# Designs tried in a protein design run: peptides against a protein of PDB entry 2YKT. Part 18

Target 1, 231 residues: chain A of PDB entry 2YKT
Amino acid sequence: SRSEEMHRLTENVYKTIMEQFNPSLRNFIAMGKNYEKALAGVTYAAKGYFDALVKMGELASESQGSKELGDVLFQMAEVHRQIQNQLEEMLKSFHNELLTQLEQKVELDSRYLSAALKKYQTEQRSKGDALDKCQAELKKLRKKSQGSKNPQKYSDKELQYIDAISNKQGELENYVSDGYKTALTEERRRFCFLVEKQCAVAKNSAAYHSKGKELLAQKLPLWQQACADPS

## One batch from the design tools (peptide; aimed at target 1 L25 K105 E186)

Design b1_p26_2 (made by RFdiffusion4)
Pose (drawn by RFdiffusion4):
Structure b1_p26_2 (pose): chain A 225 residues (1-144, 151-231), chain P 26 residues (1-26)
Amino acid sequence: SRSEEMHRLTENVYKTIMEQFNPSLRNFIAMGKNYEKALAGVTYAAKGYFDALVKMGELASESQGSKELGDVLFQMAEVHRQIQNQLEEMLKSFHNELLTQLEQKVELDSRYLSAALKKYQTEQRSKGDALDKCQAELKKLRKKPQKYSDKELQYIDAISNKQGELENYVSDGYKTALTEERRRFCFLVEKQCAVAKNSAAYHSKGKELLAQKLPLWQQACADPS
Amino acid sequence: DFEEYLKEEGELWEEELEEHKEEEEE
């Protein structure tokens, strides 16, 4: 009887994956694509900014008394080129290693989940029907206490076998369904961890490049007196 | 250890998808 409760829980897990998880994953993929389109816009504009800044650096390089300011502006643009390309690295860890792999899995999963739930429902119903029939045959013999005919005992053995088979099938089906849900959340967490490692390398690169150059830049227009 | 666990569970899901697709091709 708790078997029937478990049978409904299992159907509910498959339904939750197909109707809640995968659609939300489709939405997450769409947001990720918008995010990358936007990140491309920033990388591009950062280019225009830094070229405009190099132009100022060229002007200071050609003047009397401000040449070293020209060097400072060149170095600022250079630091940004180095930071940016550590960002472009985190960006491709986003496209090839996250968005593409998610899209690939979710594409195949519709048919896989529809088929797995269906196979489970058919197998569980077939085992339930065979058990009910064996029990009906036994009830017929028994109707027309510590005594059992040869045939009654054979039915009792068969009912015991099929009941054990049905309960194991529902028990294993539930464990499998929870595992299918955990594998999908684990893959998502893994893909995010990978993008996060590259975000750490990007931010670490920025901290050190700036920690190196920033004091010299702050000194360039200090009072020499 | 936890990241290895996540990777293993992700790879198992992918293998099941590939096997299911091969069965449909047959």
Fold by OpenDDE base, seed 4:
Structure b1_p26_2 (fold): chain B 231 residues (1-231), chain A 26 residues (1-26)
Amino acid sequence: as target 1 above (231 residues)
Amino acid sequence: DFEEYLKEEGELWEEELEEHKEEEEE
């Protein structure tokens, strides 16, 4: 029936969220944590490299013929420090505003969706059973009326069951239809949340890339000319 | 605004989860 088909569709939406979306989201969070860890590793390795560059700048500053190149090397390290600060800010936001929030929500969502699906199934079954009962009672009444010497005695009760069946059928169809819309809305909200949080990450990432580009574009021409200048 | 729409829909999911948590704690 139309109601049964819509019911199956509704259950499939909840099952898709619980069995496909949420596990995929957990994997997404895990991959995000791996990415964060790798970037933290890059940060640590970069610090060692540019600390060593600072040491080379110190040696240049102590020299008699290369003092001005010491300032250039220090500027290179300072620009890196500023770029690194922007990366750290991006990583903090990535952790706090995306990964932590998604992790908390996906854990709560398993219980929420299970309860929501169970509530829907219980009410759908209750309405279905009530309809089936009325249909069965009507069938029994009709059989009794056919064997009776006074069939007219059952006419009013037959009409009442017919009306009850019609009303219960309509209520079941409406409930299942609304349930399907609700389930689709639940799915959409989860995707919207993910997109919104990823947009925040994208904005922070853009700020990191922009700052790095600006700093390097400003200083690189000066650094390229440093060796051509007289000591 | 599409960005505002995404934020609002995301917040609605958060509110539903928070309400459910409160109901489980009662």
Scores: peptide ipSAE 0.095, ipTM 0.688, DockQ to the pose 0.879
OpenDDE base, seeds 1, 2, 3, 5: peptide ipSAE 0.042, 0.039, 0.026, 0.091; ipTM 0.617, 0.614, 0.441, 0.693

Design b1_p26_2_s1 (made by RFdiffusion4, then SolubleMPNN; from b1_p26_2, 13 letters changed)
Fold by OpenDDE base, seed 1:
Structure b1_p26_2_s1 (fold): chain B 231 residues (1-231), chain A 26 residues (1-26)
Amino acid sequence: as target 1 above (231 residues)
Amino acid sequence: SLLQELRELSQEYLEELEEHEEEEEE
């Protein structure tokens, strides 16, 4: 029936969230943590590299013929430091605003969804059982009427059951339909939450990239001219 | 807008989770 199919769809939405979405989200969080760790590793390695660059700058500054290049090398290292600071801010946001929040909510969500599904199932079953009962009673009544010498005696009661069945059928269909819409909304909310948090991360990432582009665009022409135009 | 919808639905989701957590603690 239409109501049965809709019921199945509703349950499938909840099950999809619990059995597919949430596990995938946990994996997403894990991958995010790995990504964060890797970026932290890059940060550490980069620090060593640019510290060594500073040392080269010091040597240039101590030289007789390359003093001006010392400043260039220092500037390169400083720009990197500024870019790196921006990256660290991005990583902090990535950790605190995305990963931590997602991790805290996934487990709670599992319990929430289980309860929501159970509530829906309980009410759906209750309405279904009530409908089935009325249908059964109508069937019994019709059997009695068929065996009676005066079928007209049962006509009014038959009409009452027919009306009751119609009403209960409608109520069940409406409930299941609403349940399906609710389930879809639950799913959408979770995706929306993810997208929103990822947007925040993207914003911070954009700031990092913008800062890097800005700083390098400003200085790179100067650095490129350092050897060709000694001063 | 899409952004507005995202914020609203996200907030509603969080609120519902928090309410459920409170109910479980009682």
Scores: peptide ipSAE 0.413, ipTM 0.853, DockQ to the pose 0.807
OpenDDE base, seeds 2, 3, 4, 5: peptide ipSAE 0.186, 0.119, 0.344, 0.271; ipTM 0.722, 0.678, 0.817, 0.801

Design b1_p26_2_s2 (made by RFdiffusion4, then SolubleMPNN; from b1_p26_2, 10 letters changed)
Fold by OpenDDE base, seed 1:
Structure b1_p26_2_s2 (fold): chain B 231 residues (1-231), chain A 26 residues (1-26)
Amino acid sequence: as target 1 above (231 residues)
Amino acid sequence: SEMEKLREESEEYMEELEEHEEEEEE
C-alpha cells in the first residue's frame, strides 16, 4: 500500500542518518583532528625556519656592508609571525567551533534519533493495528450478514465500520506522510548544521589568507629592491 | 539569505538535541 511504502521510506531515512551519516560524520571529525595536528606541525616547523632567518638577520646587522639587509630579514620574519598568529586563530576556531561541537552533537544525536524512530514506529503500529482491527470486524460483520435471514439488521453497523476504516486509513496515511517529511527535515538540519559550521571555518580561513596576501603584497616590493639599493 | 536560513536550521537542531538531553536526565 501507499502507506506501507511511505513507512518504509521514513524508516530508511532514519536508518540512513544513524548507519551512514553519523559514522561518516565521526570519520569527518577524525580526519579534521588529523588535519589540525598536521597544521600545528607545519606551524612548529615554520617557527624553527623563521627563527633561523632571524639569526641570519642578526649576522647581517653585525656586518659592515649588509646592515640594511638585516632589517629586511627581520621584517620577513615578523610578517611570517603575523601570518602564523592568524593561522593559530583559525585553528582555534576550527577546533572549538567545528570539531568539538560536532563531536558532542554526533553522540547525542544517536540517542535522539533512536528515540524519535521508536516513537514514530510505536504510533505508526498503533494506528495500523487499529485499522486492521476495524477491517477484521467489518469482515466478520459481512459474514454474519450473509448468513442472516435479515441482512438489513447489519446495514447501519456496516456503514459505521466503513466510515471508521476510511477515517483510520486517512489518519494513518497523513501520519506516515508527516513522519516522512519530519525525517527528511531531520536529515536536512544535520547537513545544514555541518554547512553552517564549515562556513564559519571558511570565513576564518579567508581572513587568514587575506591577511597574508595583504602583508606580503605590502612588503615584498620593498624586499625585492633591498639588494639593488646601494648602501 | 541562504546563510541566515542555514544558521536558523542549525540553531533549531542544536536546541532539539539539548531538549532531548534534558528529557533523558529526568
Scores: peptide ipSAE 0.029, ipTM 0.558, DockQ to the pose 0.825
OpenDDE base, seeds 2, 3, 4, 5: peptide ipSAE 0.029, 0.032, 0.021, 0.027; ipTM 0.516, 0.563, 0.488, 0.559; seed 3 fails the geometry check

Design b1_p26_2_s3 (made by RFdiffusion4, then SolubleMPNN; from b1_p26_2, 16 letters changed)
Fold by OpenDDE base, seed 2:
Structure b1_p26_2_s3 (fold): chain B 231 residues (1-231), chain A 26 residues (1-26)
Amino acid sequence: as target 1 above (231 residues)
Amino acid sequence: SKLEELRKQSEEYMELLEKHLEEEKQ
């Protein structure tokens, strides 16, 4: 029936969230943590590299013929420091505003959705059983009327059951329909949440890249010229 | 009920997020 099909669809939405979306989200979080760890490792390694670059700058500053290049090397290291600071800020935001919040969300959703599905199933079954009971009673009444010498005696009762069945059918259909809309809304909210959080990450990332680009665009021509024209 | 409490928590969480995002957009 239409109501049965819609019921099946409703259950499938909840099951998809619980069995597909949530596990995938947990994996996404895990991959995010791995990504964060790798970037932290890069940051640490880069510090050592640019510290060594500073040492080269010191040597240039102490040299007889390359003093001006010492300042260039120091500027390179300083720009790197500023870029790395921006990266660290981005990583903190990535951890605190994305990963942690997603972890909290997925744990809450696991419990909530399980309970919500169970409640829906229980209520749907209850309404269905009530409808089935009325239909069965009407069938029994009609059978009794058919065997009676006075069928008109049961006419009013038959009408009452017909009305009750109609009402219960309508209630069941409405309940299942609303349930389906609710389930779809729940699913959409989860995807929207993910998209919105990822947008925040993208904005933070854009800020990091923009700052780096600006700093390097300003300084790089000067550094290149210093090599071409010793002063 | 447990379900009602969980729903309330979830909705509040989403509302807070939506509010924050809207404020960021403005």
Scores: peptide ipSAE 0.157, ipTM 0.642, DockQ to the pose 0.044
OpenDDE base, seeds 1, 3, 4, 5: peptide ipSAE 0.043, 0.024, 0.056, 0.043; ipTM 0.598, 0.519, 0.610, 0.596

Design b1_p26_2_s4 (made by RFdiffusion4, then SolubleMPNN; from b1_p26_2, 16 letters changed; failed a check: too like the target's own chain)
Amino acid sequence: SMMEQLRKEAQEYLEQLEKHQKELEE

## One batch from the design tools (peptide; aimed at target 1 K105 E186)

Design b1_p27_1 (made by RFdiffusion4)
Pose (drawn by RFdiffusion4):
Parts: sequence; C-alpha cells; structure tokens
Structure b1_p27_1 (pose): chain A 225 residues (1-144, 151-231), chain P 27 residues (1-27)
Amino acid sequence: SRSEEMHRLTENVYKTIMEQFNPSLRNFIAMGKNYEKALAGVTYAAKGYFDALVKMGELASESQGSKELGDVLFQMAEVHRQIQNQLEEMLKSFHNELLTQLEQKVELDSRYLSAALKKYQTEQRSKGDALDKCQAELKKLRKKPQKYSDKELQYIDAISNKQGELENYVSDGYKTALTEERRRFCFLVEKQCAVAKNSAAYHSKGKELLAQKLPLWQQACADPS
Amino acid sequence: AEEEELEAFEEELEEDEEEFLEELEEE
C-alpha cells in the first residue's frame, strides 16, 4: 500500500523534471544568451574607451614636460587589455562550456524523460495487473485455514514472487527518479563551478596588475617639494 | 537504435554525476 504512495511520488518526480526543471532550464539558457550579448556590448565599448585613452597618451608623448604622463596613460590602457582578455577567457568558459552543453542536454532530455516515465508506468501497471489476477485466481480456489491444496500453495508462491517483484520495481523506480533529478542539478552546479573558477582567475589577474601599477600612477602628479 | 540512444544518454548523465562527486570528495 505504501507501495502505491511511492508509485505516485515517482510519477510526480518525472512530472516535476519535465514541467518545472526543463522549462526553467530553458529560461536560464535564454537569460545566459542575453547576458553574453550584453557582455559583448561591454567588451566592445571598453575598446572604444581605451583607444580614446591611448590617443590622449600620444598627445602627452609629443609634448614638452608631459611625456611621462603619456607613458602612464599607455600603461593604463595596457593593463586594461590584459584584464579584458582574462575576462574574454571567462566569457568563452560561458559559451562553449556552459550554454552549449546545457542546450545539448536539454534538447535530448524531452524524448528521454517522456520515454522513461512511460516505460516505468507500463511496467508497473503490467506487474500490478498480473499480481491482481493471480490473487483473484487464488480467491476463487479458496472460496469454493492451515490447510492448503497443492494448487493453492502454487498460487501462494507465485503471488509472493510477483508481490516482491512489484515492490522492488516501485522501490528502485523511486530511487532512480530521485537520481535523475539530482544528476540534472549536479550538472548545472558543475557548469557554474567551472565558470566560477574562470571568474576567480579574472579577478585575481585584475588585482595583481593593478597592485603593481597603481602606486606609480598615483605618484605621476605628486608635488616634488 | 532508439533504445540505444536513450541508454547512452542515461550513461552520460550517470558519468557526469560520478565525476562531479569525485571532485567534491577531493576538495
């Protein structure tokens, strides 16, 4: 009987994956694409900014008394080129390693989940029907206490076997369904962890490039007196 | 052929989970 409760829980897990998880994953993929389109806009504009800044650096390089300011502005643009390309690295860890792999899995999952739930429902119903029929045949013999005919015993053995088979099937089906759900959340967490490692390398690169150059930049217009 | 494709997809999901859990154990 708890078996029937477990049977409904299992159907509910497959329904939750097909109707909640995968659609939300489709939405997450769409947000990720928008995010990358936006990140591309920033990388492009950062280019215009830094070229405008190099132009100022060229002007200071050609003047009397401000040449070293020209060097400071060159170095600022250079630090940004090095930071940016550590960002473009985190960006491709986003496209090839996250968005593409998610889209590939979710595409095949619709057919896989519809087929797995269906196969489970058919197998569980077939085992339930065979058990009910064996039990009906036995009830017929028994109707027309510590005594049992040869044939009654054979039915009792068969009912015991089929009941054990049905309960194991529902028990294993539930465990499998929870595992299918956990595998999809685990893959999502893994893809995010990978993008996160590249975000750490990007931010670490920025901290050290700036920790190296920033004090010299702050000194360039200090009072020499 | 269709059943083999479903089984291969299920194996991929299982391998991804196992590799992810091994990485967590190492940490």
Fold by OpenDDE base, seed 2:
Parts: C-alpha cells; sequence; structure tokens
Structure b1_p27_1 (fold): chain B 231 residues (1-231), chain A 27 residues (1-27)
C-alpha cells in the first residue's frame, strides 16, 4: 500500500543516518584530527627551518660585503612568522569550531535517533493495528449479515465500520507522511550543520591564505632584486 | 436449541461490537 511504502522509506532514512551518515561523520572527524596533527607537525618543522634561516641572516649581517642580505633574510623569516601565526589561528578554529562540535553532536545523536525511530515505529504500529482490527470486525460483520435472515439489521453498523476504517486509514497515511517529512528534515539538518561548520573553517582558511599572499606579494620583489643592489 | 444457540451467539457478538465501538470512540 501507499502507507506501507512511505513507512519503509521513513525507516530507511533513519537507518541511513544511523548506519551510514554517523559512521562516516566519525571517520571525517578522525581524518580531521589526523590533518590537524600533520599541520601542527608542519608548523613545528617550519619553525626550525626559519630559525636556521635567521642564523644565516646573522652571519650575513656580521660579514663585510653581505650586510644588506642579512636584512633580507630576517624579513623572509619575519614574514614566515606572521603567516605561521595566521595558520595557528586557523588551526585553533578548526579544532574548536569544527572537530570538537562535530564530535559532541555525533556522540549524542545515536541515542536521539534510536529513540526517535522507536517512537515513530511504536505509534505507526499502534495506528496500523487499530486499522487492522476495524477491518477484521467489518469482515466478521459482513459474514454475519450474509448468514442472517434479516441482513438489514447490520446495515447501520456496516456503515459505521466503513467510516471508522476510512478515518483510521487517513490518519495512518497522514502520520506516516509527516513521519517521512520529519525524517528528511532530520537528515537535512545534519548535512546543514556540517556545511555551516565547514563554511566557518573555509572563511578562516581564506583569511590565512589572503594574508600570506598579501605579505609575500609586498616583499618578494624587494627580495628578488637584493643581490643586484650594491652595498 | 439451534435457534437459541444462534440467538445467544448473535447477542454475544453484539456486545463485543458495542465494546469495540466504545473503545474506538475513546481513542
Amino acid sequence: as target 1 above (231 residues)
Amino acid sequence: AEEEELEAFEEELEEDEEEFLEELEEE
């Protein structure tokens, strides 16, 4: 029936969230933590590299013929430090605004969805059983009427059962339809939450990349000419 | 005897139907 098909679709939405979406989201969070750790490793390694570059700048500054190149090397290290600070801010946001919040949500969601599905199934079954009972009673009444010497005495009761069945059928169809809309809304809400959190990360990442591009675009022409300029 | 059993069965079925209709009106 239409109601049975819609019921199956509703259950499949909840099952898809519980069995596919939530496990995939947990994996996404785990991959995010790995990415964060790798970026933290990059930042640490970069510090060592640019500290060594500063040391080269110190040696240039102590030389008789390369003093101005010392300033260039220091500027390169300083621009890197500024870019690194922006990256650290982005990583902090990535951790606090995306990973932590997604982890909290996905942990609570399993219990919530299980309860929501169980509530829907219980009420759907209750309405279905009530409908089936009315249909069974109408069938019994019709059998009695066919065997009776006075079938007309059952006509009013038959009309009452037909009306009750029609009403209960309509209520069941409406309940299942609303259940399906609710399930789809729950699924959409979860995807929207992920998209919104990823948008916040993307905004912070854009700020990091913009600052880096700006600083390098400003300084790189000066650094490129430094070896051609006499002391 | 068969008619009395049929009448008793019809009365029992009418009581069951009334009880069922009352349950449906209370839900």
Scores: peptide ipSAE 0.020, ipTM 0.403, DockQ to the pose 0.010
OpenDDE base, seeds 1, 3, 4, 5: peptide ipSAE 0.021, 0.014, 0.008, 0.011; ipTM 0.411, 0.373, 0.289, 0.352; seeds 1, 4, 5 fail the geometry check

Design b1_p27_1_s1 (made by RFdiffusion4, then SolubleMPNN; from b1_p27_1, 14 letters changed)
Fold by OpenDDE base, seed 5:
Structure b1_p27_1_s1 (fold): chain B 231 residues (1-231), chain A 27 residues (1-27)
Amino acid sequence: as target 1 above (231 residues)
Amino acid sequence: SEEQQLEEHREELKEELEKFEEQLKLE
């Protein structure tokens, strides 16, 4: 029946969240932590490289013929320091606004969804059993009427059972329909949360890249000309 | 068919679900 099929669809939505979405989200978080660690490693390695560049700038500043190039090398190191600061800020946001929040959500979600599914299943079964009982009673009544000398005696009761069955059928269909809507809403909520948090990360990443581009674009022409200009 | 009826009902539920999209953005 339509209600039975809708019931199966509802259960499948919950199962998909619990068995596919949540495990995949946990993996996504784990991969995110690995990515964060690698980027932190980049920051550390960059510090060593640009600290060494500063040392080259110091040597240039001590020379008689290359003093002005010392300032250029210091500026190069400083711009890259500012770029790394923006990266660190982005990483903090990535950790706090995406990974931590997703981890908190997914950790609590398994218990919540299990309880929600169980509640739905219990109520759906209860309504189904009540409907089946009324149908069985109507069948018994009809058998009794067929064996009676006065079938008309049972006509009013038959109508009452028919009405009760119709009402219970409608109630079950509505409940299952609402259940399916609720399940789809639960699924969409989780995807929407992921998308919104990833959008925030994307904005922060864009800010990091824009700042780096601006700083380098401003200074690079000056640095390129430095060797042609006398002290 | 039963499948067609179910699909039509699914589309109706999908349209109703769109009403909740703005609420979901608040999370």
Scores: peptide ipSAE 0.015, ipTM 0.351, DockQ to the pose 0.044
OpenDDE base, seeds 1, 2, 3, 4: peptide ipSAE 0.008, 0.000, 0.000, 0.006; ipTM 0.321, 0.234, 0.315, 0.205; seeds 1, 4 fail the geometry check

Design b1_p27_1_s2 (made by RFdiffusion4, then SolubleMPNN; from b1_p27_1, 12 letters changed)
Fold by OpenDDE base, seed 5:
Structure b1_p27_1_s2 (fold): chain B 231 residues (1-231), chain A 27 residues (1-27)
Amino acid sequence: as target 1 above (231 residues)
Amino acid sequence: SEEEELEKFRKELEESYKKFEEKLAKE
């Protein structure tokens, strides 16, 4: 029946979230943590490299013929420091605004969805059982009427059962329909949450890349001509 | 549309979801 099909669809949505989406989201979070750790590692390694560059700048500053190149090397290291500060800010946002929030949601969601599905199933069964009971009673009444000398005696009661069955059928269909819409909304909100959080990360990443590009574009022409200029 | 139909339920479902989260947080 239409209600049975819609019931299956509803259950499948919940099962898909619980068995496919949530485990995949947990994996996504884990991969995100690995990515964060790797980027932190890059930051650490970069610090060592540019600290060594500063030492080269110090040596240039102590020379008689290369003093101005010391300033250039210091500027290069300073621009890197500023870029790294932007990266660290992005990483903090990545951790706090994406990973932590997703982790909190997915943890709570397992219990919520289990309870929601159980509630839906219980009420759906209750309505279905009530409908089945009325249908069974109508069948019994019709059998009784067929064996009676006065079938007209049961006509009013038969009409009452028919009306009751129609009403219960409608209620069941409406409940299952609403259940399906609810399930789809639950699924959509989870994807939307992921998309929105990822958009925030994308904005922060864009800011990081923009700042780096601006800083380097501003200074690079100066650095490129430094060796051509007299000391 | 399907999206338009779902939107009217969002508010009610969000409230229900929030209440459940609050309950869990108190445990």
Scores: peptide ipSAE 0.023, ipTM 0.500, DockQ to the pose 0.105
OpenDDE base, seeds 1, 2, 3, 4: peptide ipSAE 0.022, 0.000, 0.022, 0.006; ipTM 0.414, 0.246, 0.503, 0.304

Design b1_p27_1_s3 (made by RFdiffusion4, then SolubleMPNN; from b1_p27_1, 10 letters changed)
Fold by OpenDDE base, seed 1:
Formats: sequence, C-alpha cells, structure tokens
Structure b1_p27_1_s3 (fold): chain B 231 residues (1-231), chain A 27 residues (1-27)
Amino acid sequence: as target 1 above (231 residues)
Amino acid sequence: KEEEELEEFRKKLEEEEEKFLKKLELE
C-alpha cells in the first residue's frame, strides 16, 4: 500500500543516516584529524627550515660585503612567521570549530536518531493497529449481519465503521507522509550543517592564502632587487 | 520518557547549530 511504502522509505532514511551518514561522518572527522596532524607537522618542519634561514641571515650580517642581505633573509623568515601564524589560526579554527563540534554532534545524534525513529515507529504502529482493529471489527460485523434475519439492525454500525476506517486510513497516511518529510528534513539538516562548517573552513583557508599572497607579493620585489642593488 | 529524551537531544543539537551559525555570521 501507499502508506506501507512510505513507511518503508521513512525508515530507510533514518537507517541511512544512522548506518551510512554518521559512520561516514566519523570517518571524515578522523581523516580531518590526520590532515590537521600533517599540517602541524609541516608547520614544525617549516620552522626548522626558516630558523636555519635566520642563521644564514646572521652570517650575512656579519660579513663584510653582504650585510644588507642579512636583513633580506631576516625579512623572509619574518614573512614566513606571519604566514605560519595565519595557518595556525586556521588550524585552530579547523580543530575547534569543525572537528570538535562534529564529534560532539555525531555522538548526540546517534541517540537522538534512535529515539526519533523509535517514536515514529511506535506511533505508526499504533495508528496501524487501530486501523487494523477497526477493519477486523467491520469484517466481523458484516459476517454477523449476513447470518442475521434482520441485517438492517447492523447497517448504522457498519456505516460508522466504514467512516472510522476512512478516517484512520487518512490519519495514518498523513502521519507517515509527515514522518517521511521530517526524516528527509533531518537528513538535509545534517548535510547543510556539514556544508556550513566547511564554508567556515573555506573562509579561514581563504584568509590564510590571501594573507600569504599579500605578504609575499609585497616583499618579493624588494628581495629580488637586493642582489642587484647592493648597499 | 522517550519524548522527553528526544526533545532534550533536539535542543542540544539545535543549540550547537545555532551557536555555530551565529558565530559564522559574526565572522
């Protein structure tokens, strides 16, 4: 029946969230942590590289003919520091505003969805059972009427059951339909939340890239001229 | 009991979402 099919679809949405989406989200979070760790590793390695660059700058500053290049090398290291600071801010946001929040949400969501599905199933079954009971009673009544010498005695009651069945059928269909819409909304909300979180990540990443580009674009011409124009 | 639990979790999730969205709007 229409209601049975809709019910199946509704349950499948909840099952998809619980068995596919949430586990995938947990994996996504895990991969995010791995990515964060790798980026932190890059940051650390970069620090070593630019610390070594500073040492080269110190040597230049102590030289007789390359003193001005020492300042250039120091500037290069400083720009790197600023870029890395921006990256660290991005990573902090990535951790605190994405990963941690998703972890908390997915944990709560498991229980929430279980309860939501159970609630839906309970009410759906209740309405279904009530309908079935009414249908069964009508069938019994019709059987009784057929065996009676006065079938007109049961006509009014038969009409009442018919009306009740119609109403209960409508209520069940509406409930299941609404349940399906609710389930789809729940699914959509979760994807939307993920998209919004990723938008925040993208914004922070854009800021990082923009700052780096700006700083390097500003300084690179000066650095390129340093060897051509000794002071 | 089940309804109360559902509502509790719903509120918690909603609060987290609202908090995030508000922050995003302020950034």
Scores: peptide ipSAE 0.030, ipTM 0.584, DockQ to the pose 0.330
OpenDDE base, seeds 2, 3, 4, 5: peptide ipSAE 0.020, 0.025, 0.006, 0.023; ipTM 0.484, 0.498, 0.279, 0.492

Design b1_p27_1_s4 (made by RFdiffusion4, then SolubleMPNN; from b1_p27_1, 15 letters changed)
Fold by OpenDDE base, seed 4:
Structure b1_p27_1_s4 (fold): chain B 231 residues (1-231), chain A 27 residues (1-27)
Amino acid sequence: as target 1 above (231 residues)
Amino acid sequence: SEEKELEEFRKQLDEEYEAFLKRQELA
C-alpha cells in the first residue's frame, strides 16, 4: 500500500542518516583533524625555514656591498610571518567553526535519531493496529450479516465501521506522510549544517589566500628590482 | 493526493535550497 511504502521510505531515511551519513561525517571530521595537524606541522617547518632566511638577511646587512639585500630578505620573512598569521587564524576557524561543531552534533545525533525513529515506529504501529482492528471487526460484522435472516439490521453498523476505517486510514496516511517529511527535513538540515560550516571555512580560506596574494603582489616587484639596482 | 503533497514538499525544499544559495552569494 501507499502508506506501507511511505513508511518504509521514512524508516530508510532515518537509517541512512544513522548508518551512512553519521559514520561518514565522523570520518570527515577525522580527516579534518588530520589535515589540521598537517597544516600545523607546515607552520612549524615554515618558521624554521624563514628564520634561517632571516639569518641570511643579517649576513647581507653586515656586508658592505649587499646591505640593501638584507632588507629585502627581512621583508620576505616578514611577509611570510603575516601570511602565516592569517593561516593560523584560518586554522582556528577551521577547528572551532567546523570540526568542533560537527563533532558536537554527530555525538548527540545517534541517540536522538534512534529515539525519533522509535517514536515514529511506535505511533505508526499503533495507528496501523487500530486500523487493522476496525477492518477485522467489519469483516466479522459482514459475516454475521450474511448468516442473518435480516441483514438490514446490520447496515447502519456496517456503515459506521466503513467510516471509521476510512478515517483511520486517512489518519495513518497523514501521519506517515508527515513522518516522511520530517525525516527528510532532518536529513536536509544535517547537510545544510555541513554546507554552512564548510562555507565559513571557505570564506576564511579565501581571506588567507587573498591576504597572501595581496602582500606578495605588493612586495614582489620591489624584491625583483633589488638586484638590478646599483649600490 | 499523497504524491502531490510530496511533490509540494520537494518544491519547498528546493525553494529553501535556492534561498540558501542566495544568502551565501550575498554574504
Scores: peptide ipSAE 0.023, ipTM 0.397, DockQ to the pose 0.062
OpenDDE base, seeds 1, 2, 3, 5: peptide ipSAE 0.020, 0.000, 0.021, 0.032; ipTM 0.403, 0.226, 0.397, 0.479; seed 5 fails the geometry check

Design b1_p27_2 (made by RFdiffusion4)
Pose (drawn by RFdiffusion4):
Structure b1_p27_2 (pose): chain A 225 residues (1-144, 151-231), chain P 27 residues (1-27)
Amino acid sequence: SRSEEMHRLTENVYKTIMEQFNPSLRNFIAMGKNYEKALAGVTYAAKGYFDALVKMGELASESQGSKELGDVLFQMAEVHRQIQNQLEEMLKSFHNELLTQLEQKVELDSRYLSAALKKYQTEQRSKGDALDKCQAELKKLRKKPQKYSDKELQYIDAISNKQGELENYVSDGYKTALTEERRRFCFLVEKQCAVAKNSAAYHSKGKELLAQKLPLWQQACADPS
Amino acid sequence: EELEAYEESLEPNEENAEEAIEELEEL
């Protein structure tokens, strides 16, 4: 009887994956694409900014008394080119390694999940029907205590086998369904971890490039007196 | 055959996720 409770829980897990997880994953993929489109806009505009900044650096390079300021502005643009390209690296870890792989899995999962739930429902019903029929045949023989005919015993053995088979099928079906859910959350967490490692490399690169150059830049217009 | 190959592709996800988490915690 707990078996029937477990049977409903299992159907519910497949329904939750197909109607909640995969749609939310479709939405996550869409937000990721918007995010990348927006990140592309920033990388582009950062280019215009830094070229405008190099133009100021060229002017200071041609003047009397401000040439070194020209060098500082060149170095600022250079640091930003080095930071940006550590960012473009985190960006492709986003497209090829997260968005593409998520889209690939979710595409095949619709058919896979519809088929797995259906196969499970058919197998569970077939085992339940065969068990109910064996039990009905036995009830017929028994109707017309510590005694059992040869045939009654054969039915008792068959009912015991089929009941054990049905309960194992429902027990294993539930474990499998929870595992299918965990595997989809694990893959999402893994893809996010990979993008995160590249975000750490990007931010570490920025900290060290600035920790190297920033004091010299702050010194360029200090009072020499 | 396609459904079986897809099911096999989901099996390494738990192990790979644990390893990715350990690598991220080391940073």
Fold by OpenDDE base, seed 5:
Structure b1_p27_2 (fold): chain B 231 residues (1-231), chain A 27 residues (1-27)
Amino acid sequence: as target 1 above (231 residues)
Amino acid sequence: EELEAYEESLEPNEENAEEAIEELEEL
């Protein structure tokens, strides 16, 4: 029936979220944590490299013939520090606004969806069983009427069961229809939440890349010229 | 606004997950 088909579709939406989306989201979070750790490692390694560059700048500043190149090397290290600060802000947002919030959501969602699906299944079954009972009683009444010398005495009860079946069928169809809309809304909300959190990360990443590009574009021509004019 | 409020009311949280679990345990 239409109600049975829509019921199967509703259950399939919940199953898709629980068996496909949520496991994939857990894997996404795990890969995000690995990526964060790798970026933190890059940050630390880069600090060591640029600290060593500062040391080369100190030596240049102590020289008689390369003193101005000391300032250039210090500027290179300072630009790196400013770029690194923007990366650290992006990483904090990546951790706090994406990973932590997704981890909290996916943990609560497993319990919530299991309960929501069971509640839907219980109520759907209750309405279905009540409909089946009325249909069975109407069938029994019609058999009694056909064997009776006075069939008209059952006419009012037959009408009452027909009306009850029609009402219960309508209630079941409405409940399953609303259940399907609810399940699709639940699925969409989870994708929307992921997209919104990724948009926030993308904005912060864009700010990091823009700042780095601007700082390097401003300074690189000056650094490239530094060896042309010995003092 | 009404759709957003409805969507927010259905958002998984600790309170509504616990309530839904308790209702199922009572059945």
Scores: peptide ipSAE 0.024, ipTM 0.460, DockQ to the pose 0.086
OpenDDE base, seeds 1, 2, 3, 4: peptide ipSAE 0.022, 0.019, 0.022, 0.000; ipTM 0.511, 0.452, 0.477, 0.253; seed 4 fails the geometry check

